# Peptides against a protein of PDB entry 7MKK, part 15

Target 1, 71 residues: chain A of PDB entry 7MKK
Amino acid sequence: SMKEKVKAKLVEIRKFVPFIRRVRIDFQDTLSKVQGHRLDALVNLLDREDVSMSSLNKIEVIIDKLRTRFN

## One batch from the design tools (peptide; aimed at target 1 A41 D50)

Design b2_p17_8_s2 (made by RFdiffusion4, then SolubleMPNN; from b2_p17_8, 6 letters changed)
Fold by OpenDDE base, seed 2:
Structure b2_p17_8_s2 (fold): chain B 71 residues (1-71), chain A 17 residues (1-17)
Amino acid sequence: as target 1 above (71 residues)
Amino acid sequence: SEKEEEELLDELLELLS
């Protein structure tokens, strides 16, 4: 079901939370204040259980962009 | 809300473009 797919995707995306936190802290001086704030919000969002598949797909793109710039 | 969530993510995509 779509619900099961969402739950599975959320589990996979959450594996990148430590990476997002590391980017936020390790590059705090490089990131703008607004970028840092939005990354904090992203991490907080991933603590939730009701994130949509659409949002999870966007988060995956965001993570890819972060990996490109900071990895 | 989902709308606020989408707004957050869209903004992040713009900032990281």
Scores: peptide ipSAE 0.616, ipTM 0.911, DockQ to the pose 0.843
OpenDDE base, seeds 1, 3, 4, 5: peptide ipSAE 0.612, 0.615, 0.614, 0.615; ipTM 0.909, 0.910, 0.910, 0.910

Design b2_p17_8_s3 (made by RFdiffusion4, then SolubleMPNN; from b2_p17_8 with E1M D6M E7K M8L)
Fold by OpenDDE base, seed 2:
Structure b2_p17_8_s3 (fold): chain B 71 residues (1-71), chain A 17 residues (1-17)
Amino acid sequence: as target 1 above (71 residues)
Amino acid sequence: MEEEEMKLLDELLEELE
């Protein structure tokens, strides 16, 4: 079902939460306060079970961009 | 709310372009 696909995607995206947390910490002095806040909010969003597939697809692109810039 | 979440994600995408 679509609900099962969303849950599976959320599990895969959550594997990158430690990476997002490391970017937030390791680059804290380089990131603006706004950028740091947005990364914190992204991590908090991934703690929820009610994240849409559209959001998860955007988060995947964000993670790919973060990896390109910071790893 | 999904709208505030979408705004956050769009702002992050814009900053990372």
Scores: peptide ipSAE 0.714, ipTM 0.922, DockQ to the pose 0.880
OpenDDE base, seeds 1, 3, 4, 5: peptide ipSAE 0.711, 0.713, 0.713, 0.714; ipTM 0.921, 0.922, 0.922, 0.922

Design b2_p17_8_s4 (made by RFdiffusion4, then SolubleMPNN; from b2_p17_8, 5 letters changed)
Fold by OpenDDE base, seed 4:
Structure b2_p17_8_s4 (fold): chain B 71 residues (1-71), chain A 17 residues (1-17)
Amino acid sequence: as target 1 above (71 residues)
Amino acid sequence: MEKEEEELLDELLELLE
């Protein structure tokens, strides 16, 4: 079902939560306050079970951008 | 929640351009 696909995608995206947390901490001095706050909010969002497939796809793009810039 | 989530993600995408 779509619900099962969302859950599977969420499990895959959650594998990057440690990376997002590391970016937030390791680059804290180079991030703006607003960037840091939004990375914290992104981590908090990924703790939820009610994330849409559209949002998960956007989060994948965000992770790819973070990897390009910070790893 | 869904709108605020979308706004958060769109703003993150813009900040990471």
Scores: peptide ipSAE 0.629, ipTM 0.904, DockQ to the pose 0.927
OpenDDE base, seeds 1, 2, 3, 5: peptide ipSAE 0.626, 0.628, 0.625, 0.628; ipTM 0.904, 0.905, 0.904, 0.904

## One batch from the design tools (peptide; aimed at target 1 L42 R48 S52 I62)

Design b2_p18_1 (made by RFdiffusion4)
Pose (drawn by RFdiffusion4):
Structure b2_p18_1 (pose): chain A 71 residues (1-71), chain P 18 residues (1-18)
Amino acid sequence: as target 1 above (71 residues)
Amino acid sequence: EEEEELNNLLDELLEEEF
């Protein structure tokens, strides 16, 4: 059943791509280069669909950890 | 500390997906 379980989460979880892109731009002045890079690769990844469930769970937490470090 | 934890999580994510 997991097969789909992914698609669903990726759909919901893609609503934050603009949020992340904002965080990257507004605070390019606050964060490191390696933080800028990883934040981009994060966007690039959320744009694909060969995305593991194990990685989406990591990505939900990484988002919860930016909804509160910023914003 | 929170930034280091975030970097580590992002590294783990990127190692798995790339």

Design b2_p18_1_s1 (made by RFdiffusion4, then SolubleMPNN; from b2_p18_1, 5 letters changed)
Fold by OpenDDE base, seed 5:
Structure b2_p18_1_s1 (fold): chain B 71 residues (1-71), chain A 18 residues (1-18)
Amino acid sequence: as target 1 above (71 residues)
Amino acid sequence: SDMEELLKLLDELLEEEF
């Protein structure tokens, strides 16, 4: 079901939360306040259980861009 | 830039969820 697919995708995306937190900390001096706040909000969003598949797909793109920019 | 696009995506995402 779509519901189960969403749950599975959420589990996979959550594996990157430590990476997002590390980026937030390691680059806090180069990130603007608003950029840091956006990353914090992203982490908080991933703590929720009601994130849609469309949102999870967007988050995946965001994580890929973070990986490209911050290695 | 890639960073600008990332921030745009973040803003769009957060607008949808919050």
Scores: peptide ipSAE 0.241, ipTM 0.779, DockQ to the pose 0.745
OpenDDE base, seeds 1, 2, 3, 4: peptide ipSAE 0.190, 0.189, 0.239, 0.193; ipTM 0.720, 0.730, 0.780, 0.724

Design b2_p18_1_s2 (made by RFdiffusion4, then SolubleMPNN; from b2_p18_1, 5 letters changed)
Fold by OpenDDE base, seed 5:
Structure b2_p18_1_s2 (fold): chain B 71 residues (1-71), chain A 18 residues (1-18)
Amino acid sequence: as target 1 above (71 residues)
Amino acid sequence: SEDEELLKLLDELLKEEF
């Protein structure tokens, strides 16, 4: 079901939460306050249970870009 | 949506230099 697909995707994406937190901290001095806040918001978003598949797909792309740039 | 707005802003962030 779509619900199960979303759940599975969310589980996979959540594996990168520690990485996102690390980026937020490691680059805190080079990020503006608002930029840092948006990374925090991304982590908070991934704590939710009601994230759409569309959003999860976009988050995956964002994480890939973060990985390429910061890891 | 609020989520879409956040994701757009994050994408824009990643276009900047750090």
Scores: peptide ipSAE 0.470, ipTM 0.844, DockQ to the pose 0.135
OpenDDE base, seeds 1, 2, 3, 4: peptide ipSAE 0.465, 0.469, 0.463, 0.464; ipTM 0.843, 0.845, 0.843, 0.844

Design b2_p18_1_s3 (made by RFdiffusion4, then SolubleMPNN; from b2_p18_1 with E1S E3D N7L N8K)
Fold by OpenDDE base, seed 5:
Structure b2_p18_1_s3 (fold): chain B 71 residues (1-71), chain A 18 residues (1-18)
Amino acid sequence: as target 1 above (71 residues)
Amino acid sequence: SEDEELLKLLDELLEEEF
């Protein structure tokens, strides 16, 4: 079901939460306050259970870009 | 949506140098 697909995608994406947190901390001094806040908001978003598949797909792209740039 | 707005802003962030 779509519900199960979303759940599975969310589980996979959540594996990168520690990485996102690390980026946020490592670059805290170079990021503006608002930029840092947006990374925090991304982590908070991934704590939710009601994230759409569309959003999860976009988050995956964002994480890939973060990984390319910072790892 | 708020989620879409956030994701757009994050994408813009990643286009910047920092």
Scores: peptide ipSAE 0.519, ipTM 0.866, DockQ to the pose 0.137
OpenDDE base, seeds 1, 2, 3, 4: peptide ipSAE 0.516, 0.518, 0.518, 0.517; ipTM 0.866, 0.867, 0.866, 0.866

Design b2_p18_1_s4 (made by RFdiffusion4, then SolubleMPNN; from b2_p18_1, 6 letters changed)
Fold by OpenDDE base, seed 5:
Structure b2_p18_1_s4 (fold): chain B 71 residues (1-71), chain A 18 residues (1-18)
Amino acid sequence: as target 1 above (71 residues)
Amino acid sequence: SDMEELLKLLDELLKEEF
């Protein structure tokens, strides 16, 4: 079901939470306050259980861009 | 830039979820 697919996708995306937190810390002097807050909000969003598949797909793109920029 | 696009995507995402 779509519900189960969403749940599975959320589990996979959550594997990157430690990476997002690491980027936030390691580059805190480079990132603006706004950029830092946005990363914090992203992590908080991934703590929720009601994230849609469309949102999860967008988050995946965001994570890929973070990986490209911050290795 | 890639960073600007990232921030735009974040803003759009957060607007939808919060």
Scores: peptide ipSAE 0.233, ipTM 0.780, DockQ to the pose 0.749
OpenDDE base, seeds 1, 2, 3, 4: peptide ipSAE 0.184, 0.184, 0.229, 0.186; ipTM 0.721, 0.728, 0.779, 0.727

Design b2_p18_2 (made by RFdiffusion4)
Pose (drawn by RFdiffusion4):
Structure b2_p18_2 (pose): chain A 71 residues (1-71), chain P 18 residues (1-18)
Amino acid sequence: as target 1 above (71 residues)
Amino acid sequence: EEEEEQDEFLDELLEDLE
């Protein structure tokens, strides 16, 4: 059943791509280069669909961790 | 391999954010 289980989570989770893109730009002045890079690769990855469930769970936490470090 | 690379990258990103 997992097959799909992914698609669903990726759909919901893609609503944060604009939020992450904003975090990267507004605070390019606050964060390191290696933070800027990994935040970009994060966007690039959320744009694909060969995305593991195990990585989406890591990404939901990573997002909860920015909804509160910023914003 | 691709899924492992994605996991390693996301672990590094979480460490950088903490």

Design b2_p18_2_s1 (made by RFdiffusion4, then SolubleMPNN; from b2_p18_2, 5 letters changed)
Fold by OpenDDE base, seed 3:
Structure b2_p18_2_s1 (fold): chain B 71 residues (1-71), chain A 18 residues (1-18)
Amino acid sequence: as target 1 above (71 residues)
Amino acid sequence: KEEQEQEEFLDELLELLD
């Protein structure tokens, strides 16, 4: 079901939470204040269960951008 | 409503990281 697919995708995306937290801290002086705040909010969002597949797909793109810029 | 707000938040973050 779509519900099961969403839950599976959420589990996979959550594997990157430590990475997001690391980027937020290690590059705090490189990130703008708004970028830092939004990354904090992103981590908080990933603690929720009510995240759509659309949102998870966008988060995947965000993670890819972070990986490109911040190793 | 919450889903829409999540999408808008993520769209903004995508733009910030362009």
Scores: peptide ipSAE 0.711, ipTM 0.928, DockQ to the pose 0.848
OpenDDE base, seeds 1, 2, 4, 5: peptide ipSAE 0.708, 0.709, 0.710, 0.709; ipTM 0.928, 0.928, 0.928, 0.928; seed 2 fails the geometry check

Design b2_p18_2_s2 (made by RFdiffusion4, then SolubleMPNN; from b2_p18_2, 8 letters changed)
Fold by OpenDDE base, seed 2:
Structure b2_p18_2_s2 (fold): chain B 71 residues (1-71), chain A 18 residues (1-18)
Amino acid sequence: as target 1 above (71 residues)
Amino acid sequence: SKEKEEEEFLDELLKELD
């Protein structure tokens, strides 16, 4: 079901929360203030259980971009 | 809605990381 797919995707995406936190902190000075705020919001969002598949797919792309740029 | 707001900030973040 879509619900189960969302849960599975959320579990996988949450594996990157520590990475997102590190990017937020380690690159705070190279990120714009708005980017930092958005990363904070992203981490907070991933604490929720009611995140849509659409959002999770976007978050996956975001993580890929972060990995590319910030390693 | 919360979902709309969520999508909007994610879209902006995606744009910033282009």
Scores: peptide ipSAE 0.701, ipTM 0.919, DockQ to the pose 0.832
OpenDDE base, seeds 1, 3, 4, 5: peptide ipSAE 0.701, 0.700, 0.701, 0.700; ipTM 0.919, 0.918, 0.919, 0.919

Design b2_p18_2_s3 (made by RFdiffusion4, then SolubleMPNN; from b2_p18_2, 6 letters changed)
Fold by OpenDDE base, seed 2:
Structure b2_p18_2_s3 (fold): chain B 71 residues (1-71), chain A 18 residues (1-18)
Amino acid sequence: as target 1 above (71 residues)
Amino acid sequence: EKEKEQEKFLDELLELLD
């Protein structure tokens, strides 16, 4: 079901939370203030259970951008 | 409602990282 797919995707995306946290901290001086704040919010968002597949797909793109630029 | 807000937030973040 879509619900199960969302749950599975969320589990996979959450594996990148430590990476996002590290980017936020290690590159705090490189990131703009707004970028830093938004990354904090992103980490908090991933603690939620009400994240849609659409949102998770966008988060995946965000992670890819972070990986490209910061790792 | 929350989903739409989440989408908007993520869209803005994507834009910030362009």
Scores: peptide ipSAE 0.738, ipTM 0.931, DockQ to the pose 0.903
OpenDDE base, seeds 1, 3, 4, 5: peptide ipSAE 0.737, 0.737, 0.738, 0.735; ipTM 0.931, 0.930, 0.931, 0.931

Design b2_p18_2_s4 (made by RFdiffusion4, then SolubleMPNN; from b2_p18_2 with E1K D7N D16L E18D)
Fold by OpenDDE base, seed 2:
Structure b2_p18_2_s4 (fold): chain B 71 residues (1-71), chain A 18 residues (1-18)
Amino acid sequence: as target 1 above (71 residues)
Amino acid sequence: KEEEEQNEFLDELLELLD
Protein backbone atom coordinates (compact mmCIF):
# COMPACT_ATOMS: atom_id res chain seq x y z
CA SER B 1 0.00 0.00 0.00
CA MET B 2 0.98 3.61 -0.39
CA LYS B 3 0.94 3.99 3.37
CA GLU B 4 3.47 1.21 3.78
CA LYS B 5 5.60 2.66 1.00
CA VAL B 6 5.61 6.01 2.74
CA LYS B 7 6.64 4.41 6.01
CA ALA B 8 9.46 2.54 4.33
CA LYS B 9 10.64 5.66 2.50
CA LEU B 10 10.55 7.67 5.69
CA VAL B 11 12.72 5.10 7.44
CA GLU B 12 15.26 5.29 4.63
CA ILE B 13 15.28 9.07 4.53
CA ARG B 14 15.71 9.29 8.29
CA LYS B 15 19.03 7.53 7.91
CA PHE B 16 20.33 10.82 6.55
CA VAL B 17 19.25 12.92 9.52
CA PRO B 18 22.69 12.70 11.14
CA PHE B 19 24.21 13.83 7.86
CA ILE B 20 21.85 16.78 7.60
CA ARG B 21 22.67 17.75 11.17
CA ARG B 22 26.37 17.58 10.41
CA VAL B 23 26.01 19.73 7.31
CA ARG B 24 24.07 22.26 9.33
CA ILE B 25 26.81 22.48 11.94
CA ASP B 26 30.00 21.89 9.98
CA PHE B 27 29.07 24.28 7.21
CA GLN B 28 27.27 26.84 9.28
CA ASP B 29 29.54 29.57 7.98
CA THR B 30 29.13 28.48 4.37
CA LEU B 31 25.36 28.25 4.54
CA SER B 32 23.29 31.37 4.47
CA LYS B 33 21.17 32.08 7.49
CA VAL B 34 18.04 31.14 5.60
CA GLN B 35 19.59 27.89 4.38
CA GLY B 36 20.54 27.01 7.92
CA HIS B 37 17.08 27.76 9.21
CA ARG B 38 15.50 25.65 6.51
CA LEU B 39 17.78 22.72 7.26
CA ASP B 40 16.80 22.95 10.91
CA ALA B 41 13.19 22.83 9.84
CA LEU B 42 13.91 19.87 7.59
CA VAL B 43 15.36 17.88 10.47
CA ASN B 44 12.30 18.70 12.53
CA LEU B 45 10.02 17.67 9.69
CA LEU B 46 11.64 14.26 9.57
CA ASP B 47 10.64 13.65 13.18
CA ARG B 48 7.03 13.67 12.06
CA GLU B 49 5.01 10.70 10.88
CA ASP B 50 2.70 12.62 8.56
CA VAL B 51 5.11 13.22 5.70
CA SER B 52 3.77 12.50 2.23
CA MET B 53 5.50 10.55 -0.50
CA SER B 54 5.79 13.70 -2.59
CA SER B 55 7.52 15.43 0.29
CA LEU B 56 9.82 12.49 0.87
CA ASN B 57 10.79 12.47 -2.79
CA LYS B 58 11.69 16.14 -2.60
CA ILE B 59 13.66 15.54 0.57
CA GLU B 60 15.60 12.86 -1.27
CA VAL B 61 16.57 15.40 -3.92
CA ILE B 62 17.57 17.85 -1.21
CA ILE B 63 19.78 15.24 0.40
CA ASP B 64 21.38 14.51 -2.96
CA LYS B 65 22.15 18.19 -3.39
CA LEU B 66 23.61 18.37 0.09
CA ARG B 67 25.76 15.33 -0.57
CA THR B 68 27.02 16.81 -3.81
CA ARG B 69 27.91 20.15 -2.28
CA PHE B 70 29.06 19.18 1.18
CA ASN B 71 30.31 15.61 0.87
CA LYS A 1 -3.24 21.31 3.01
CA GLU A 2 -0.55 20.00 5.32
CA GLU A 3 1.07 18.20 2.43
CA GLU A 4 0.83 21.32 0.34
CA GLU A 5 2.54 23.35 3.02
CA GLN A 6 5.27 20.75 3.33
CA ASN A 7 5.81 20.75 -0.40
CA GLU A 8 5.95 24.51 -0.53
CA PHE A 9 8.57 24.56 2.20
CA LEU A 10 10.61 21.90 0.47
CA ASP A 11 10.31 23.63 -2.89
CA GLU A 12 11.75 26.75 -1.35
CA LEU A 13 14.60 24.81 0.16
CA LEU A 14 15.31 23.16 -3.18
CA GLU A 15 15.47 26.58 -4.76
CA LEU A 16 17.82 27.83 -2.07
CA LEU A 17 20.16 24.95 -2.80
CA ASP A 18 20.24 25.51 -6.58
Scores: peptide ipSAE 0.683, ipTM 0.922, DockQ to the pose 0.867
OpenDDE base, seeds 1, 3, 4, 5: peptide ipSAE 0.678, 0.682, 0.681, 0.679; ipTM 0.921, 0.922, 0.922, 0.922

Design b2_p18_3 (made by RFdiffusion4)
Pose (drawn by RFdiffusion4):
Structure b2_p18_3 (pose): chain A 71 residues (1-71), chain P 18 residues (1-18)
Amino acid sequence: as target 1 above (71 residues)
Amino acid sequence: EEEEEEEDELLEELDESL
């Protein structure tokens, strides 16, 4: 069943790509380079579909972690 | 699978850096 279980979460979870992109730009003045890079690679990854479920769960937390460290 | 492990490691590093 998992096969699809992924597609669904990636669909929902891609609604934050603009949010992350905003975080990266507005606060390029606040965050490190290595934070800028990992935030870009995060966008680049959410743009693919060979994405593991185990990484999407890591990405939901990561996002909950930015919805509250910023915003 | 190796690529997925590398992506997990990168995401863990991102979580720690935040």

Design b2_p18_3_s1 (made by RFdiffusion4, then SolubleMPNN; from b2_p18_3, 9 letters changed)
Fold by OpenDDE base, seed 2:
Structure b2_p18_3_s1 (fold): chain B 71 residues (1-71), chain A 18 residues (1-18)
Amino acid sequence: as target 1 above (71 residues)
Amino acid sequence: SKKEEEENKLLDELLKEL
């Protein structure tokens, strides 16, 4: 079901929370203030259970971009 | 909802800027 797919995707995406936190801290001086704030918000968002598949797909792309730029 | 709109804006901006 879609609900099960969302749950599975959320579990996989959450594995990258430590990475996002590290990017936020380690590159704080490289990132703009607004980008830093958005990364904080992204981490907070991933604590929620009601994240849509659409959002999770966007987050997956964001993580890929972060990995490309920040290791 | 407003929450969803804010969430979408957040993610869309990150996608655009990264």
Scores: peptide ipSAE 0.774, ipTM 0.939, DockQ to the pose 0.755
OpenDDE base, seeds 1, 3, 4, 5: peptide ipSAE 0.773, 0.772, 0.773, 0.772; ipTM 0.939, 0.939, 0.939, 0.938

Design b2_p18_3_s2 (made by RFdiffusion4, then SolubleMPNN; from b2_p18_3, 10 letters changed)
Fold by OpenDDE base, seed 4:
Structure b2_p18_3_s2 (fold): chain B 71 residues (1-71), chain A 18 residues (1-18)
Amino acid sequence: as target 1 above (71 residues)
Amino acid sequence: SEKEKREEEFLDELLKEL
């Protein structure tokens, strides 16, 4: 089901939460205040169970961009 | 939903900046 697919995707994306947290902290001075806040919000978003597949796919791209720029 | 729209907007802005 779609619900199962979403949960599976969420589990995979959550593997990168520690990375996102580290980027937020290690590059706090490089990031703008709004970018830092958005990364905090992103981590909080991933604590939820009600995240759409569309959002999870966008988050995957975000993580790829973070990996490219920050490690 | 409005919640989903706000979430998408937030993520879209983050995508633009990175």
Scores: peptide ipSAE 0.712, ipTM 0.923, DockQ to the pose 0.857
OpenDDE base, seeds 1, 2, 3, 5: peptide ipSAE 0.709, 0.711, 0.707, 0.707; ipTM 0.921, 0.922, 0.920, 0.920

Design b2_p18_3_s3 (made by RFdiffusion4, then SolubleMPNN; from b2_p18_3, 10 letters changed)
Fold by OpenDDE base, seed 2:
Structure b2_p18_3_s3 (fold): chain B 71 residues (1-71), chain A 18 residues (1-18)
Amino acid sequence: as target 1 above (71 residues)
Amino acid sequence: SEKEKEEEQFLDALLEEL
């Protein structure tokens, strides 16, 4: 079901929360203030259970971009 | 919802800027 797919995707995406936190802190001076704020919001978002598949797909791409730029 | 819209907006912004 779609609900099961969302849950599975959320579990996988949450594995990258420590990485996102590290990027936010280690590259705070490289990122703009607004980008830092958005990364904070992203981490907070991933604490929720009601995240849509659309959002999770976008987050997956964001993580890929962060990995490309920040290891 | 408005919350979902705001969420999509900041995610879209990150996608654009990164």
Scores: peptide ipSAE 0.724, ipTM 0.922, DockQ to the pose 0.815
OpenDDE base, seeds 1, 3, 4, 5: peptide ipSAE 0.723, 0.724, 0.722, 0.722; ipTM 0.922, 0.922, 0.921, 0.921

Design b2_p18_3_s4 (made by RFdiffusion4, then SolubleMPNN; from b2_p18_3, 8 letters changed)
Fold by OpenDDE base, seed 2:
Structure b2_p18_3_s4 (fold): chain B 71 residues (1-71), chain A 18 residues (1-18)
Amino acid sequence: as target 1 above (71 residues)
Amino acid sequence: SKKEEEELKLLDELLEEL
């Protein structure tokens, strides 16, 4: 079901929370203030259980971009 | 929902900036 797919996706995406936190801190001076704030919001968002598949798909792309730029 | 729209907007902004 879609609900099960969302849950599975959320579990996988949450594995990258430590990475996102590290990017936010280690590259704070490289990122703009706005980007830093958005990353904080992203981390907080992933604490929720009601995240949509649309959001999770976008977050996956964001993580890929972060990995490309920040290891 | 309105909250989801705001969330999506935030994510879209990040996608544009990165």
Scores: peptide ipSAE 0.744, ipTM 0.934, DockQ to the pose 0.882
OpenDDE base, seeds 1, 3, 4, 5: peptide ipSAE 0.742, 0.744, 0.743, 0.743; ipTM 0.933, 0.934, 0.934, 0.934

Design b2_p18_4 (made by RFdiffusion4)
Pose (drawn by RFdiffusion4):
Structure b2_p18_4 (pose): chain A 71 residues (1-71), chain P 18 residues (1-18)
Amino acid sequence: as target 1 above (71 residues)
Amino acid sequence: EEESEEIADEVLEAVDEI
């Protein structure tokens, strides 16, 4: 059943791509280069669909961790 | 899928530094 389980989470979780892109731009002045890079690769990855469930769970936490360290 | 897990780990390390 997992097969799909992914698609669903990726759909919901893609609603944060604009949020992340905003975080990267507004605070390019606050964060390191390696933080800028990893935040971009994060966007690039959320744009694909060969995305593991194990990585989407890592990404939901990574996002909860930015909804509160910024915003 | 392996690449996605590696990227996620690297992003988690970068976010913990914020």

Design b2_p18_4_s1 (made by RFdiffusion4, then SolubleMPNN; from b2_p18_4, 7 letters changed)
Fold by OpenDDE base, seed 1:
Structure b2_p18_4_s1 (fold): chain B 71 residues (1-71), chain A 18 residues (1-18)
Amino acid sequence: as target 1 above (71 residues)
Amino acid sequence: MEESDRIAEEAEKAVDEI
């Protein structure tokens, strides 16, 4: 079912939460308050169960962008 | 738009601006 697919995708995306937190810390001094808040909100979102497949697909792209740019 | 979609969209904006 779509619900099962969402749950499986969420499990996979959650593996990158430590990475997102690291990015947030490493750019702490250069991020605006708004940018920092948005990244914090993303991490908090991934603690929820009510995340759509559309959102998870977008978050996957975000992670790929971060991986490309982050040293 | 779902709340999760809004949060993900705003996060994308933040990352694009890094």
Scores: peptide ipSAE 0.697, ipTM 0.922, DockQ to the pose 0.810
OpenDDE base, seeds 2, 3, 4, 5: peptide ipSAE 0.692, 0.693, 0.695, 0.696; ipTM 0.921, 0.921, 0.922, 0.922

Design b2_p18_4_s2 (made by RFdiffusion4, then SolubleMPNN; from b2_p18_4, 7 letters changed)
Fold by OpenDDE base, seed 3:
Structure b2_p18_4_s2 (fold): chain B 71 residues (1-71), chain A 18 residues (1-18)
Amino acid sequence: as target 1 above (71 residues)
Amino acid sequence: MKESDEIAEEAEKAVDEI
């Protein structure tokens, strides 16, 4: 079911939470307040269960973008 | 509480501006 797919993908995306937090800290001095807040909100979102598949797909792309600029 | 789509969209904007 779609619900099961969402749950499975959420579990996989959550594995990147430590990475996102690290990026947030590494760019802390260069990020605007609004940028920092938005990244914090992203991390907080991944603690929720009511995350759409579209959101998870977008977050996957975001993580890939961060990876190209991190390390 | 904001919808997940809105939060993800705003996060994308933040990353694009880094």
Scores: peptide ipSAE 0.692, ipTM 0.923, DockQ to the pose 0.732
OpenDDE base, seeds 1, 2, 4, 5: peptide ipSAE 0.690, 0.691, 0.691, 0.692; ipTM 0.922, 0.922, 0.922, 0.923

Design b2_p18_4_s3 (made by RFdiffusion4, then SolubleMPNN; from b2_p18_4, 8 letters changed)
Fold by OpenDDE base, seed 5:
Order: C-alpha cells, then sequence, then structure tokens
Structure b2_p18_4_s3 (fold): chain B 71 residues (1-71), chain A 18 residues (1-18)
C-alpha cells in the first residue's frame, strides 16, 4: 500500500537526519534566521509520521543538493 | 502543525539559498 511505501521511505530518509543536523550547524553562522528555522523544521518533520510521499521525494532531492555542498 | 508539503517547500528554499 501507499501507506507502507511512505513508512519505508520515511525510514530511509531518517538515515540522513544526522547529516541535515550537521549541515545546519556547519552553516549556522552563514544562514539567515529564516533559513536556519526552515532546516530545523525539516529535521523536526522527519520525527513525525504524517509525511506525504511527495514531501519525502522532495526531501530526498534536498538531501542530494546538500551533499553537493557539504564535504 | 504545518503540513509536510509546506515544510519541505520551505526547506528547499533554504537549501537553494545556501
Amino acid sequence: as target 1 above (71 residues)
Amino acid sequence: MKESDEIANEAEKAVNEI
């Protein structure tokens, strides 16, 4: 089911939470308040169960973008 | 509580601006 697929995708995306947290800290001095807040909100979102598949797919792209900028 | 789509969209904006 789509629900099961969402849960499976969420498990995979959650593996990158430590990475997103690291990026947030690494760029803390460069990020605006709104940028920092948005990244914090992203991390908090991944603790939730009510995340859509479309959101998870977008988050995967976001992670890929971060990986291009974070060594 | 914000919807996941809104949070993801805003996160994308933040990352695009880094």
Scores: peptide ipSAE 0.725, ipTM 0.931, DockQ to the pose 0.727
OpenDDE base, seeds 1, 2, 3, 4: peptide ipSAE 0.724, 0.722, 0.723, 0.722; ipTM 0.931, 0.930, 0.930, 0.930

Design b2_p18_4_s4 (made by RFdiffusion4, then SolubleMPNN; from b2_p18_4, 9 letters changed)
Fold by OpenDDE base, seed 5:
Structure b2_p18_4_s4 (fold): chain B 71 residues (1-71), chain A 18 residues (1-18)
Amino acid sequence: as target 1 above (71 residues)
Amino acid sequence: MKESDKIAEEAEKAVNEI
């Protein structure tokens, strides 16, 4: 089911939470308050269960973008 | 639209500006 797929995808995306947190901290001084808040909200979102598949797919792309800029 | 969609959209904006 789609619900099961969402749960599975969420598990996979959550593996990158430490990475996102690291990015948030490493860029803290260069991020605006709005940017910082948005990244914090993203991390907090991934602690929840009510996330759409479309959002998870978008988040995967976001992570890929971060990986190209953060190593 | 789920709240998650908005949060993901805003996060995308943030990352695009880094």
Scores: peptide ipSAE 0.656, ipTM 0.914, DockQ to the pose 0.829
OpenDDE base, seeds 1, 2, 3, 4: peptide ipSAE 0.653, 0.650, 0.653, 0.650; ipTM 0.913, 0.913, 0.914, 0.913

Design b2_p18_5 (made by RFdiffusion4)
Pose (drawn by RFdiffusion4):
Structure b2_p18_5 (pose): chain A 71 residues (1-71), chain P 18 residues (1-18)
Amino acid sequence: as target 1 above (71 residues)
Amino acid sequence: EEEEQDEFLDELLEDLEE
């Protein structure tokens, strides 16, 4: 059943790509280069679909961690 | 590719916890 279980989460979680892109731009002045890079690669990854469930779960937390460190 | 994605996201989580 997992097969799909992924697609669903990726759909919901893709609503944050604009939020992440905003975080990366507004605060390019606040964060390191290696933070800028990993935030981009995060966007690039959320744009694919060969995405593991185990990584989406790591992404949901990474996102909860930015909804509160910024915003 | 899935393992590389996990490793990358672990590094990103460590940066954010700092």

Design b2_p18_5_s1 (made by RFdiffusion4, then SolubleMPNN; from b2_p18_5 with E1S D6E D15L E17D)
Fold by OpenDDE base, seed 2:
Structure b2_p18_5_s1 (fold): chain B 71 residues (1-71), chain A 18 residues (1-18)
Amino acid sequence: as target 1 above (71 residues)
Amino acid sequence: SEEEQEEFLDELLELLDE
C-alpha cells in the first residue's frame, strides 16, 4: 500500500538526518542564515509521521544536493 | 499540511541552488 511505501521511504530518508545535522553545523558559516534555518526545519519535518511520498521524494533530491555540495 | 510541506521543500530546493 501507499502507506507502507511512505513508511519505508521515511525510514530510509531518516538515515540521512545525522548527515543533515552535520551539514547544518559544520557549514553554518558557508550556508546563509535562511538556508541554515530551513535545514533545521527539514530535520524537524523528518521527525513527523505525516510526510507525503511527494515530500519524501523532494527531500531525497535535497539530500543529493547537500551531498554534492558538502560531501 | 501536505501543501505547506511541498511549499517548504520547493523553497529549500530553490535556496540550495543559490
Scores: peptide ipSAE 0.721, ipTM 0.932, DockQ to the pose 0.817
OpenDDE base, seeds 1, 3, 4, 5: peptide ipSAE 0.717, 0.717, 0.717, 0.719; ipTM 0.931, 0.931, 0.931, 0.932

Design b2_p18_5_s2 (made by RFdiffusion4, then SolubleMPNN; from b2_p18_5, 5 letters changed)
Fold by OpenDDE base, seed 2:
Structure b2_p18_5_s2 (fold): chain B 71 residues (1-71), chain A 18 residues (1-18)
Amino acid sequence: as target 1 above (71 residues)
Amino acid sequence: MEKEQEEFLDELLELLDE
């Protein structure tokens, strides 16, 4: 079901939470204040269970951008 | 909720392009 797909995707995306946290801390001086605040919010968002597939797909793009720039 | 999440993520995507 779509619900099961969302849950599975969320589990996979959550594997990157440590990476996002590291980017936030290690590149705190490189990131703008607003970027840092939004990354904090992103980590908080990933603690939620009510994240849509659309949102998860966007988060995947964000993670790819972070990987490209910061690792 | 979904709309707000998407708007937040769209904003973050834009911010990361700066």
Scores: peptide ipSAE 0.709, ipTM 0.928, DockQ to the pose 0.819
OpenDDE base, seeds 1, 3, 4, 5: peptide ipSAE 0.704, 0.705, 0.707, 0.612; ipTM 0.927, 0.927, 0.927, 0.897

